Peptides against a protein of PDB entry 2XVC. Designs and how they scored, part 16

Target 1, 50 residues: chain A of PDB entry 2XVC
Amino acid sequence: ITERELLDYIVNNGGFLDIEHFSKVYGVEKQEVVKLLEALKNKGLIAVES

## One batch from the design tools (peptide; made by RFdiffusion4, then SolubleMPNN)

Design b2_p14_3_s3 (from b2_p14_3, 4 letters changed)
Fold by OpenDDE base, seed 4:
Structure b2_p14_3_s3 (fold): chain B 50 residues (1-50), chain A 14 residues (1-14)
Amino acid sequence: as target 1 above (50 residues)
Amino acid sequence: MIKVGKYKIKVLVE
């Protein structure tokens, strides 16, 4: 999965992301999703809210 | 540090 694909998913899902669920549905390792999110955050493309 | 979990994410640039 690319950074662009993950961004598109997040937007299309109303900003909500369940990393465990995403991993199961799309067959992407959880650590890869985390890596992509860290990259997006470091680039200033996303803000992670909790 | 981002952990595995459920998040609300704000996309700043599309």
Scores: peptide ipSAE 0.779, ipTM 0.926, DockQ to the pose 0.862
Fold by OpenDDE base, seed 5:
Structure b2_p14_3_s3 (fold): chain B 50 residues (1-50), chain A 14 residues (1-14)
Amino acid sequence: as target 1 above (50 residues)
Amino acid sequence: MIKVGKYKIKVLVE
């Protein structure tokens, strides 16, 4: 999964992301999802509100 | 540091 694909998913899901659920549904390692989120946050593309 | 969990995320770009 790319950073852009993850961004689009988050937008389309109303901003909600359950990392464990996402991993199960899309077959992406939880560690990879976390890595992508960290990258997006560091680039200033997202703000994590929890 | 982001941990595995459930989040509400604000996207800051189009």
Scores: peptide ipSAE 0.779, ipTM 0.924, DockQ to the pose 0.909
Fold by OpenDDE base, seed 3:
Structure b2_p14_3_s3 (fold): chain B 50 residues (1-50), chain A 14 residues (1-14)
Amino acid sequence: as target 1 above (50 residues)
Amino acid sequence: MIKVGKYKIKVLVE
C-alpha cells in the first residue's frame, strides 16, 4: 500500500481510521500502517487526533 | 509516536 492509497482511504472513510481493523480487512501489517501514517504526518499532510 | 488504535484524522492536503 502507498501513502496515497492510505490517504484516499482516510478521506473516503470520513477521516476515521481503525488501524487494527484496516490491517485485518486489507491485509496490511499494523506496523506498516503506522509507518505510513507517520510519514503523512511528518510531511504535514494529516493531523492525527486522539 | 503513533500507536495502534482508532483515530480521527484531519486531512490537510488531498
Scores: peptide ipSAE 0.779, ipTM 0.926, DockQ to the pose 0.901
Fold by OpenDDE base, seed 1:
Structure b2_p14_3_s3 (fold): chain B 50 residues (1-50), chain A 14 residues (1-14)
Amino acid sequence: as target 1 above (50 residues)
Amino acid sequence: MIKVGKYKIKVLVE
């Protein structure tokens, strides 16, 4: 999965992301999802809220 | 540090 694909998913999902759910559904390692999110955050493309 | 969990994410670009 690319950063852009993850961004598109987040947007299409109303901004909500459940990392465990995403991992199970799309077969992407949880660690990879976290890595992508960190990259997006570091680039200033997203703000992450708990 | 982002941990595994559920988040609300604000996308700052499109």
Scores: peptide ipSAE 0.779, ipTM 0.925, DockQ to the pose 0.925

Design b2_p14_4_s1 (from b2_p14_4, 5 letters changed)
Fold by OpenDDE base, seed 3:
Structure b2_p14_4_s1 (fold): chain B 50 residues (1-50), chain A 14 residues (1-14)
Amino acid sequence: as target 1 above (50 residues)
Amino acid sequence: MAPVKVRVTGYPFE
């Protein structure tokens, strides 16, 4: 999965991401999802809320 | 471009 694909998913999912769920459904390692999120955040493309 | 606000759950994990 690419950064763009993850960003598109987030937008289409109403700005919500459950990493545990995403990992199970799409077969992407949770650590990889976190890595992609960190990249998106560092580029200013997302703002993470917890 | 404005950043996309993302609510994240399922992290951190054990």
Scores: peptide ipSAE 0.691, ipTM 0.885, DockQ to the pose 0.610
Fold by OpenDDE base, seed 5:
Structure b2_p14_4_s1 (fold): chain B 50 residues (1-50), chain A 14 residues (1-14)
Amino acid sequence: as target 1 above (50 residues)
Amino acid sequence: MAPVKVRVTGYPFE
């Protein structure tokens, strides 16, 4: 999965992401999802809440 | 553009 694909998923999912669920459903390692999130955050494309 | 606000769950890992 790419950064853009993850961003699109988040937007289409109403700004919500359950890493455990996403990993199980899409077969992406949890660490990879976190890596992508940190990249998106560093680029100013997302703001993580809670 | 303004960043997309994201609520993240299932993290950190045990």
Scores: peptide ipSAE 0.691, ipTM 0.883, DockQ to the pose 0.598
Fold by OpenDDE base, seed 2:
Structure b2_p14_4_s1 (fold): chain B 50 residues (1-50), chain A 14 residues (1-14)
Amino acid sequence: as target 1 above (50 residues)
Amino acid sequence: MAPVKVRVTGYPFE
């Protein structure tokens, strides 16, 4: 999965991301998802809240 | 551009 694909998913999912669910559905390691999120955040493309 | 606000669950963040 690419940064753009993850960003598109987030937008299409209403700005919500359940990493546990995403990992199970798409077969992507949670650590990889976090890595992509960090990249998106560092680029100023997303602002993460919890 | 303003960043997309994302609510994240399912992982332990600091």
Scores: peptide ipSAE 0.684, ipTM 0.880, DockQ to the pose 0.807
Fold by OpenDDE base, seed 4:
Structure b2_p14_4_s1 (fold): chain B 50 residues (1-50), chain A 14 residues (1-14)
Amino acid sequence: as target 1 above (50 residues)
Amino acid sequence: MAPVKVRVTGYPFE
């Protein structure tokens, strides 16, 4: 999965992301999801809440 | 452009 694909998923999912659920459903390592989130955050594309 | 606000759950993990 790419950064853009994850960003699109987040937007289409109403700005909500359950890493545990996403990993199980899409077969992506949880560590990889976190890595992509960190990249998106560092680029100023997302703001993580809660 | 404003960043997308994201609510994250299922983290941290072992």
Scores: peptide ipSAE 0.690, ipTM 0.884, DockQ to the pose 0.607

Design b2_p14_4_s2 (from b2_p14_4 with P2A V4L S14E)
Fold by OpenDDE base, seed 5:
Structure b2_p14_4_s2 (fold): chain B 50 residues (1-50), chain A 14 residues (1-14)
Amino acid sequence: as target 1 above (50 residues)
Amino acid sequence: SAPLKVKVVGYPFE
């Protein structure tokens, strides 16, 4: 999965992301999802709350 | 686990 695909998912899901659920549905390792989130955050594209 | 709330600040893709 790419940064764009993950960002699109988040936008289309109202800004919510369940990492466990996403991992199961899309077959992406949780570590990979976290890696992509960190990249997006470091680029100033997202802010993660809670 | 609970879902994360993610605020999308930018979208750099054309």
Scores: peptide ipSAE 0.712, ipTM 0.898, DockQ to the pose 0.147
Fold by OpenDDE base, seed 2:
Structure b2_p14_4_s2 (fold): chain B 50 residues (1-50), chain A 14 residues (1-14)
Amino acid sequence: as target 1 above (50 residues)
Amino acid sequence: SAPLKVKVVGYPFE
């Protein structure tokens, strides 16, 4: 999965991301999802709340 | 684990 694909998912899901659920549905390791989130955050593209 | 709330600040893809 690319940064764009993850970002698109987040937007289309109302800004919510359940990493456990996403991992199971899309077959992406949780660590990879976190890695992508960190990249997006470091680029100033997202802000993670909670 | 609970879902994360992610605010999308920018979208650099065209």
Scores: peptide ipSAE 0.712, ipTM 0.898, DockQ to the pose 0.147
Fold by OpenDDE base, seed 3:
Structure b2_p14_4_s2 (fold): chain B 50 residues (1-50), chain A 14 residues (1-14)
Amino acid sequence: as target 1 above (50 residues)
Amino acid sequence: SAPLKVKVVGYPFE
């Protein structure tokens, strides 16, 4: 999964992301999802509020 | 776990 795909998912889900659910549905390791989130955050593209 | 609330502050993709 790409950063764009993850960002699009977040936008289309009203800003909500359940990492466990996402991992199971899309077959992406939770560590990889977290890595992508960290990249997006470090680029100033997202802020995690909860 | 629990769902995260993520604020999208930028979208650099065309």
Scores: peptide ipSAE 0.713, ipTM 0.898, DockQ to the pose 0.138
Fold by OpenDDE base, seed 4:
Structure b2_p14_4_s2 (fold): chain B 50 residues (1-50), chain A 14 residues (1-14)
Amino acid sequence: as target 1 above (50 residues)
Amino acid sequence: SAPLKVKVVGYPFE
C-alpha cells in the first residue's frame, strides 16, 4: 500500500481509520499502516485527532 | 483498538 492509497482511504472513510480492522481487511501489517501514517503526519498532510 | 480520527490537511497528488 502507498501513502496515496492510505490517504485516499482515509478521505473516503470520512476521516476515520481503525488500524486493526484495516490491517485485517486489506492484509497490511499494522506496523506498516502506522509507518505510513507517521510519514503523512511528518509531511504535514494529516493530523491525528483521536 | 479504537478508530482514529484523522484530519486530512493536504493532498499533494495530481
Scores: peptide ipSAE 0.712, ipTM 0.898, DockQ to the pose 0.138

Design b2_p14_4_s3 (from b2_p14_4, 4 letters changed)
Fold by OpenDDE base, seed 2:
Structure b2_p14_4_s3 (fold): chain B 50 residues (1-50), chain A 14 residues (1-14)
Amino acid sequence: as target 1 above (50 residues)
Amino acid sequence: MEPLKVKVVGYPFE
């Protein structure tokens, strides 16, 4: 999954992301999801609320 | 595990 695809998912999901659920449904390792989130955050594209 | 709340502040893709 690309940063764009993850960002699109988050937008289309109302800003909510269940990493465990996402990992299971989309077959992406949780570590990879976290890496993508951190990349998006470092680029100033997202802010994680918790 | 509960969902994260993510605020999207930019979209650099066209």
Scores: peptide ipSAE 0.693, ipTM 0.894, DockQ to the pose 0.138
Fold by OpenDDE base, seed 4:
Structure b2_p14_4_s3 (fold): chain B 50 residues (1-50), chain A 14 residues (1-14)
Amino acid sequence: as target 1 above (50 residues)
Amino acid sequence: MEPLKVKVVGYPFE
């Protein structure tokens, strides 16, 4: 999974991301999803509102 | 685990 793919998913899912669900459906380790989110946040591309 | 609400601030891809 790339940063672009994750951003596209978030946008297409109305800005919601269930990490556990995403991991199971797309076969990506939860820690990898978190790593990508941290990278996106550090680049100023996302803000987590929870 | 509950869903995260994520605001997309930028999209740098062509």
Scores: peptide ipSAE 0.693, ipTM 0.894, DockQ to the pose 0.138
Fold by OpenDDE base, seed 3:
Structure b2_p14_4_s3 (fold): chain B 50 residues (1-50), chain A 14 residues (1-14)
Amino acid sequence: as target 1 above (50 residues)
Amino acid sequence: MEPLKVKVVGYPFE
């Protein structure tokens, strides 16, 4: 999965991301999803609420 | 798992 695809998903899902659910649906390892989120965050494209 | 709330502040795609 690409950064664009993940970003599109987040936008289309109202800004919510369940990593476990996403992992199951798209067949992407949870650590890979986290890696993509870190990349987006480092680029200043997203902010994650704790 | 509890969902994360993500704020999208930029979209660098044409």
Scores: peptide ipSAE 0.693, ipTM 0.895, DockQ to the pose 0.120
Fold by OpenDDE base, seed 5:
Formats: C-alpha cells, structure tokens, sequence
Structure b2_p14_4_s3 (fold): chain B 50 residues (1-50), chain A 14 residues (1-14)
C-alpha cells in the first residue's frame, strides 16, 4: 500500500482508522501501516488524535 | 482496539 492509498482511505473513512481491522482486510502488516502513518505525519499531512 | 482519529491536514497528490 502507498501513502496515497492510505491517505485516501482515511479521508473516505471519516478520519477513522482501525489498524487491526485495516491489516486484516487489506493484508497489510500493522508495522507497515504505522510506518506509513509516521511518514504522513512527518510530512505534515496528518495529525493523529490520542 | 479503538480506531485512531486522524485529521487530514493536506493532500499533496494530483
């Protein structure tokens, strides 16, 4: 999965992301999802609440 | 687990 695909998913899902659910549905390791989130955050594209 | 709440600040893709 690419950064764009993940960002699109988040946008289309109202800003909610269940990493475990996402991992199961899309077959992407949780570590990879976290890595992509951190990349997006470092680029100033997202802010994670909590 | 609880879903993360993510605010999208920008979209750099064309």
Amino acid sequence: as target 1 above (50 residues)
Amino acid sequence: MEPLKVKVVGYPFE
Scores: peptide ipSAE 0.693, ipTM 0.895, DockQ to the pose 0.129

Design b2_p14_4_s4 (from b2_p14_4, 4 letters changed)
Fold by OpenDDE base, seed 3:
Structure b2_p14_4_s4 (fold): chain B 50 residues (1-50), chain A 14 residues (1-14)
Amino acid sequence: as target 1 above (50 residues)
Amino acid sequence: MEPVKVRVVGYPFE
């Protein structure tokens, strides 16, 4: 999965991401999801609220 | 360009 694909998922999912759920559904390691999230955040493409 | 607001569940984790 790419950064763009994750961003598109978030947008299409109404700005919501459940990492555990996403990992299980899409077969992506949680560590990889976090890595992509942090890349998006560092680029200013997302603002994480948790 | 405005950043996309993301509500994240399940982070951080161990």
Scores: peptide ipSAE 0.687, ipTM 0.878, DockQ to the pose 0.620
Fold by OpenDDE base, seed 1:
Structure b2_p14_4_s4 (fold): chain B 50 residues (1-50), chain A 14 residues (1-14)
Amino acid sequence: as target 1 above (50 residues)
Amino acid sequence: MEPVKVRVVGYPFE
């Protein structure tokens, strides 16, 4: 999965992401999802909230 | 551009 694909997923999912759920559904390692999130955050494309 | 706000569950994790 690419950064753009994850961003598109987030937008299409109403700005919500459950990492464990996403990992199980799409077969992507949780660590990889986090890596992509950090990249998006560092580029100013997303703002992560609790 | 304004960043997309993302509510994340399960981060950080062990």
Scores: peptide ipSAE 0.688, ipTM 0.879, DockQ to the pose 0.629
Fold by OpenDDE base, seed 5:
Structure b2_p14_4_s4 (fold): chain B 50 residues (1-50), chain A 14 residues (1-14)
Amino acid sequence: as target 1 above (50 residues)
Amino acid sequence: MEPVKVRVVGYPFE
């Protein structure tokens, strides 16, 4: 999965991401998802909220 | 461009 694909997923998923769920459904390691998130954050493309 | 707000669940993890 690419940064753009993850960003598209987030947008189309209403700005919500469950890492455990995403990992299970799409077969992407949780560490890889976090890596992509941090890249998107560092580029100013996303703002993480809780 | 405005950043996309994202609510993340399941982080941090073991």
Scores: peptide ipSAE 0.687, ipTM 0.878, DockQ to the pose 0.598
Fold by OpenDDE base, seed 4:
Structure b2_p14_4_s4 (fold): chain B 50 residues (1-50), chain A 14 residues (1-14)
Amino acid sequence: as target 1 above (50 residues)
Amino acid sequence: MEPVKVRVVGYPFE
């Protein structure tokens, strides 16, 4: 999965991401999802909220 | 352009 694909997923999912769920459904390692999130955040493309 | 706001669940993890 690419950074753009993850960003598109987030947008289409209403700005919500459950890493464990995403990993199970799409077969992507949780570590890879986090790596992509950190890249998106560092590029200013996303803002992570709790 | 404004960043996309994301609510993340399951981070951090072991």
Scores: peptide ipSAE 0.688, ipTM 0.878, DockQ to the pose 0.598

Design b2_p14_5_s1 (from b2_p14_5, 6 letters changed)
Fold by OpenDDE base, seed 5:
Structure b2_p14_5_s1 (fold): chain B 50 residues (1-50), chain A 14 residues (1-14)
Amino acid sequence: as target 1 above (50 residues)
Amino acid sequence: MIDENGKYKIKPLV
């Protein structure tokens, strides 16, 4: 999965992201999802709320 | 910090 694909998923999902759920559905390692999110955040493309 | 088991509300800034 690419940063662009993950960002598009986030936008289309109303901003909500459950990493474990995403990993199970799309077969992407949780570590990889976190890595992509960190990259998006560092580039100033997303703000993460918890 | 982003957790592997986290559930988040993300705001796109694009």
Scores: peptide ipSAE 0.779, ipTM 0.931, DockQ to the pose 0.923
Fold by OpenDDE base, seed 3:
Structure b2_p14_5_s1 (fold): chain B 50 residues (1-50), chain A 14 residues (1-14)
Amino acid sequence: as target 1 above (50 residues)
Amino acid sequence: MIDENGKYKIKPLV
């Protein structure tokens, strides 16, 4: 999965992301999802709220 | 820090 694909998912999902759910549904390792999110965040493309 | 078991609300900035 690419950063763009993850970003598109986030947008299409109303901004909500459950990492474990995403991992199970799309077959992407949780650590890979985190890596992509950190990259997007560090590039200033997303703000993460918890 | 983003947790691998986290649930987040994410705001796209572009």
Scores: peptide ipSAE 0.779, ipTM 0.931, DockQ to the pose 0.931
Fold by OpenDDE base, seed 2:
Structure b2_p14_5_s1 (fold): chain B 50 residues (1-50), chain A 14 residues (1-14)
Amino acid sequence: as target 1 above (50 residues)
Amino acid sequence: MIDENGKYKIKPLV
């Protein structure tokens, strides 16, 4: 999965992301999801809230 | 810090 694909998923999911759920459904390792999120955040493309 | 077991609300800034 690419950064853009993850970003599109997030947008289409109302901004909500459950990493564990996403990992199970889409077969992407949780570490990879985190890596992509960190990249998006560092590029200023997203803000992350708990 | 982003936790791999976390649930988040993401704000797109694009």
Scores: peptide ipSAE 0.780, ipTM 0.931, DockQ to the pose 0.947
Fold by OpenDDE base, seed 4:
Formats: C-alpha cells, sequence, structure tokens
Structure b2_p14_5_s1 (fold): chain B 50 residues (1-50), chain A 14 residues (1-14)
C-alpha cells in the first residue's frame, strides 16, 4: 500500500482509522500502517487525533 | 506516538 492509497482511504472513511481492523481487511501489517502514518504526519499531510 | 492497536481520528491537511 502507498501513502496516497492510505490517505484516500482515510478521507473516504471520514477520517476514522482502526489500525487493527484495517490490517485485517486489507492484509497490511499493522507496523506498516503505523510506518505510513508516521511518514504522512512527518510530511505535514495529516494530523492525528486521539 | 501512534499505537499499532490504536483507533484514531485523522485530519488530512492536503
Amino acid sequence: as target 1 above (50 residues)
Amino acid sequence: MIDENGKYKIKPLV
């Protein structure tokens, strides 16, 4: 999965992301999802809220 | 820090 694909998913899902759920559904390792999110955050492309 | 088991609200800045 690419950073762009993950961004598109986030937008289409109303901004909500459940990493465990995403991993199961799309077959992407959880650590890979985290890596992509950290990259997006570092680039200033997303803000993560909790 | 982003947790592997976390549920988040993400705000795109693009």
Scores: peptide ipSAE 0.780, ipTM 0.931, DockQ to the pose 0.904

Design b2_p14_5_s2 (from b2_p14_5, 5 letters changed)
Fold by OpenDDE base, seed 4:
Structure b2_p14_5_s2 (fold): chain B 50 residues (1-50), chain A 14 residues (1-14)
Amino acid sequence: as target 1 above (50 residues)
Amino acid sequence: MIDPDGKYKIKSLV
């Protein structure tokens, strides 16, 4: 999965992300999801609110 | 710190 694909998913899901659920459904390791989120955050493309 | 077992509300800034 790419950063853009993850971003699109988040937006389409109303901004909500359950990392465990996403990992199970899409077959992406939780560590990879976190890595992508950290990259998006570091680039200033997302803010993690809670 | 983003927890791999966490549930989050994400704000897109793009």
Scores: peptide ipSAE 0.777, ipTM 0.929, DockQ to the pose 0.915
Fold by OpenDDE base, seed 3:
Formats: sequence, structure tokens, C-alpha cells
Structure b2_p14_5_s2 (fold): chain B 50 residues (1-50), chain A 14 residues (1-14)
Amino acid sequence: as target 1 above (50 residues)
Amino acid sequence: MIDPDGKYKIKSLV
């Protein structure tokens, strides 16, 4: 999965992301999802709300 | 830090 694809999913999902759920549904390792999110965050493309 | 077991609300800034 690319950063663009993950970003599109997030937007289409109303901004919500359950990493465990996403991993199970799309077959992407949780570590990879975290890596992509950190990249997007560091680029200033997303803000992650705790 | 993003938790691999976390559930988040994400704001797209693009």
C-alpha cells in the first residue's frame, strides 16, 4: 500500500483509522501502517489525534 | 508515537 492509498482510505473513512482492523481487512502489516502514518505526519500531511 | 494497536481520528491537511 502507498501513502496515497492510505490517505485516501482515511479520508473516505471519515478520518477514522483502527490499525488492527485495517491490517486484518487489507492484509497490511500493522508495522507498515504505522510507518506510513509516521511518514505522512512528518510530511505535515496529516494530524493524528490521540 | 503511533501505537500499532491504536484507534485514531486523523485530520487530512492536504
Scores: peptide ipSAE 0.777, ipTM 0.929, DockQ to the pose 0.911
Fold by OpenDDE base, seed 2:
Structure b2_p14_5_s2 (fold): chain B 50 residues (1-50), chain A 14 residues (1-14)
Amino acid sequence: as target 1 above (50 residues)
Amino acid sequence: MIDPDGKYKIKSLV
């Protein structure tokens, strides 16, 4: 999965991301999702709320 | 820190 694909998913999902759910549904390792999110965050493309 | 078991609300800035 690319950063852009993940970003598009997030937008299409109303901004919500359940990493465990995403990993199971799309077959992407959780650590890979985290890596992509950290990259997006570091680039200033997303803000992560917890 | 982003937790691999976490649920998040994410704001796209693009």
Scores: peptide ipSAE 0.777, ipTM 0.929, DockQ to the pose 0.923
Fold by OpenDDE base, seed 1:
Structure b2_p14_5_s2 (fold): chain B 50 residues (1-50), chain A 14 residues (1-14)
Amino acid sequence: as target 1 above (50 residues)
Amino acid sequence: MIDPDGKYKIKSLV
């Protein structure tokens, strides 16, 4: 999965992301999802809140 | 830090 594909999913999901759920559904390693999110955050493309 | 088991609300700044 690419950064853009992850962004598109997040936007289409109302901004919500459950990493465990996403990993199970899409077969992407949780650590890979985190890596992509960290990259997006570091680029200033997203803000993350709990 | 982002938790691999976390649930988040994410704001797109694009």
Scores: peptide ipSAE 0.777, ipTM 0.930, DockQ to the pose 0.925

Design b2_p14_5_s3 (from b2_p14_5, 5 letters changed)
Fold by OpenDDE base, seed 5:
Structure b2_p14_5_s3 (fold): chain B 50 residues (1-50), chain A 14 residues (1-14)
Amino acid sequence: as target 1 above (50 residues)
Amino acid sequence: MISEDGKYKIKALV
């Protein structure tokens, strides 16, 4: 999965992301999802809230 | 910090 594909998923899902759920559904390792999110955040493309 | 077990609300800034 690419950064753009993950970003599109997040936007289309109303901004909500459950890493465990996403990993199970799409077969992407949790560490990879975190890596992509950190990259998006570092580039200033997303703001993460908990 | 982003956790592998986290659930988040994310704001796209693009």
Scores: peptide ipSAE 0.784, ipTM 0.933, DockQ to the pose 0.928
Fold by OpenDDE base, seed 2:
Structure b2_p14_5_s3 (fold): chain B 50 residues (1-50), chain A 14 residues (1-14)
Amino acid sequence: as target 1 above (50 residues)
Amino acid sequence: MISEDGKYKIKALV
């Protein structure tokens, strides 16, 4: 999965992301999802809240 | 810090 694909998913899902759920549904390792999120955050493309 | 077990609300800034 690419950063763009993850970003598109997030936007299409109303901004909500459950990493465990996403991992199970899309077959992406949780650590990979976190890696992509950190990259997006570091680039200033997303803001993350609990 | 982002956790593997986390549930988040993400705001796109693009």
Scores: peptide ipSAE 0.785, ipTM 0.933, DockQ to the pose 0.924
Fold by OpenDDE base, seed 3:
Structure b2_p14_5_s3 (fold): chain B 50 residues (1-50), chain A 14 residues (1-14)
Amino acid sequence: as target 1 above (50 residues)
Amino acid sequence: MISEDGKYKIKALV
């Protein structure tokens, strides 16, 4: 999965992301999702709330 | 820090 694809998913999902659920549904390693999110965050492309 | 088991509300800034 690319950063762009993950961003598109986030936007289309109303901003909500359950990493474990996403991993199970899309077959992406949880650590890979975290890696992508950290990259997006560090680039200033997302703000993570929780 | 983002957790592997976390549930988040994310704001896209693009």
Scores: peptide ipSAE 0.785, ipTM 0.933, DockQ to the pose 0.943
Fold by OpenDDE base, seed 4:
Structure b2_p14_5_s3 (fold): chain B 50 residues (1-50), chain A 14 residues (1-14)
Amino acid sequence: as target 1 above (50 residues)
Amino acid sequence: MISEDGKYKIKALV
């Protein structure tokens, strides 16, 4: 999965992301999802809220 | 810090 694909998913899912759920559904390792999110955040493309 | 077990609300800034 690419950064753009993850970003598109997030936007299409109303901004909500459950990392474990996403990992199970799409077969992407949780650590990979976190890595992509960190990259997006560091590039200033997303803001993460809990 | 982003957790592998986290549930988040993400704001796209694109």
Scores: peptide ipSAE 0.785, ipTM 0.933, DockQ to the pose 0.923

Design b2_p14_5_s4 (from b2_p14_5, 5 letters changed)
Fold by OpenDDE base, seed 4:
Structure b2_p14_5_s4 (fold): chain B 50 residues (1-50), chain A 14 residues (1-14)
Amino acid sequence: as target 1 above (50 residues)
Amino acid sequence: MIDEDGKYKIKSLV
């Protein structure tokens, strides 16, 4: 999965992301999802809220 | 820090 694909998913999902759920549904390793999120965050493309 | 088992609300800045 690419950064753009993950970004599109997030937007289409109302901004909500459950990493465990996403990993199971799309077959992407949780570590990879985190890696992509960190990249997006470092580039200033997203803001992560807890 | 982003946790592998976390649930987040993401704000797109693009």
Scores: peptide ipSAE 0.772, ipTM 0.928, DockQ to the pose 0.904
Fold by OpenDDE base, seed 3:
Structure b2_p14_5_s4 (fold): chain B 50 residues (1-50), chain A 14 residues (1-14)
Amino acid sequence: as target 1 above (50 residues)
Amino acid sequence: MIDEDGKYKIKSLV
């Protein structure tokens, strides 16, 4: 999965992301999702709220 | 820090 694909999913999902759920549904390792999110955040493309 | 088991609200800045 690419950063753009993950970003598109997030936007289309109303901004909500459950990493474990996403991992199970799309077959992407949780650590890979985290890696992509950290990259997006570090580039200033997303803000992550918890 | 983003947790592998986390649930987040994410704002796209682009």
Scores: peptide ipSAE 0.772, ipTM 0.928, DockQ to the pose 0.930
Fold by OpenDDE base, seed 2:
Structure b2_p14_5_s4 (fold): chain B 50 residues (1-50), chain A 14 residues (1-14)
Amino acid sequence: as target 1 above (50 residues)
Amino acid sequence: MIDEDGKYKIKSLV
């Protein structure tokens, strides 16, 4: 999965992301999801809240 | 810091 694909998923999901759930459903390693999120954040494309 | 088991609300800035 690419950064853009993950971003699109997040936007289409109302901004909500459950990493464990996403990993199970889409077969992407949790660490990979985190890696992509960190990249998006560092590029100033997203803000993460919890 | 983003946790592998975290649940987040993400704001797109694009």
Scores: peptide ipSAE 0.773, ipTM 0.928, DockQ to the pose 0.943
Fold by OpenDDE base, seed 5:
Structure b2_p14_5_s4 (fold): chain B 50 residues (1-50), chain A 14 residues (1-14)
Amino acid sequence: as target 1 above (50 residues)
Amino acid sequence: MIDEDGKYKIKSLV
C-alpha cells in the first residue's frame, strides 16, 4: 500500500483508523501501516489524535 | 507516538 492509498482510505473513512482492523481487512502488516502514518505525519500531511 | 494496536482520529492537512 502507498502513502496516497492510506491517506485516501483515512479520508473516506471519516478520519478514523483502527490499525488492527485495517491490517486484518487489507492484509497489510501493522508495522507497515505505522511506518506510512509516521511518514505522512513527518511530511505535515496529517495530524493524529488518540 | 503511533502504536501498532492504536485506534486514531486523523485530520488530513492536504
Scores: peptide ipSAE 0.773, ipTM 0.928, DockQ to the pose 0.928

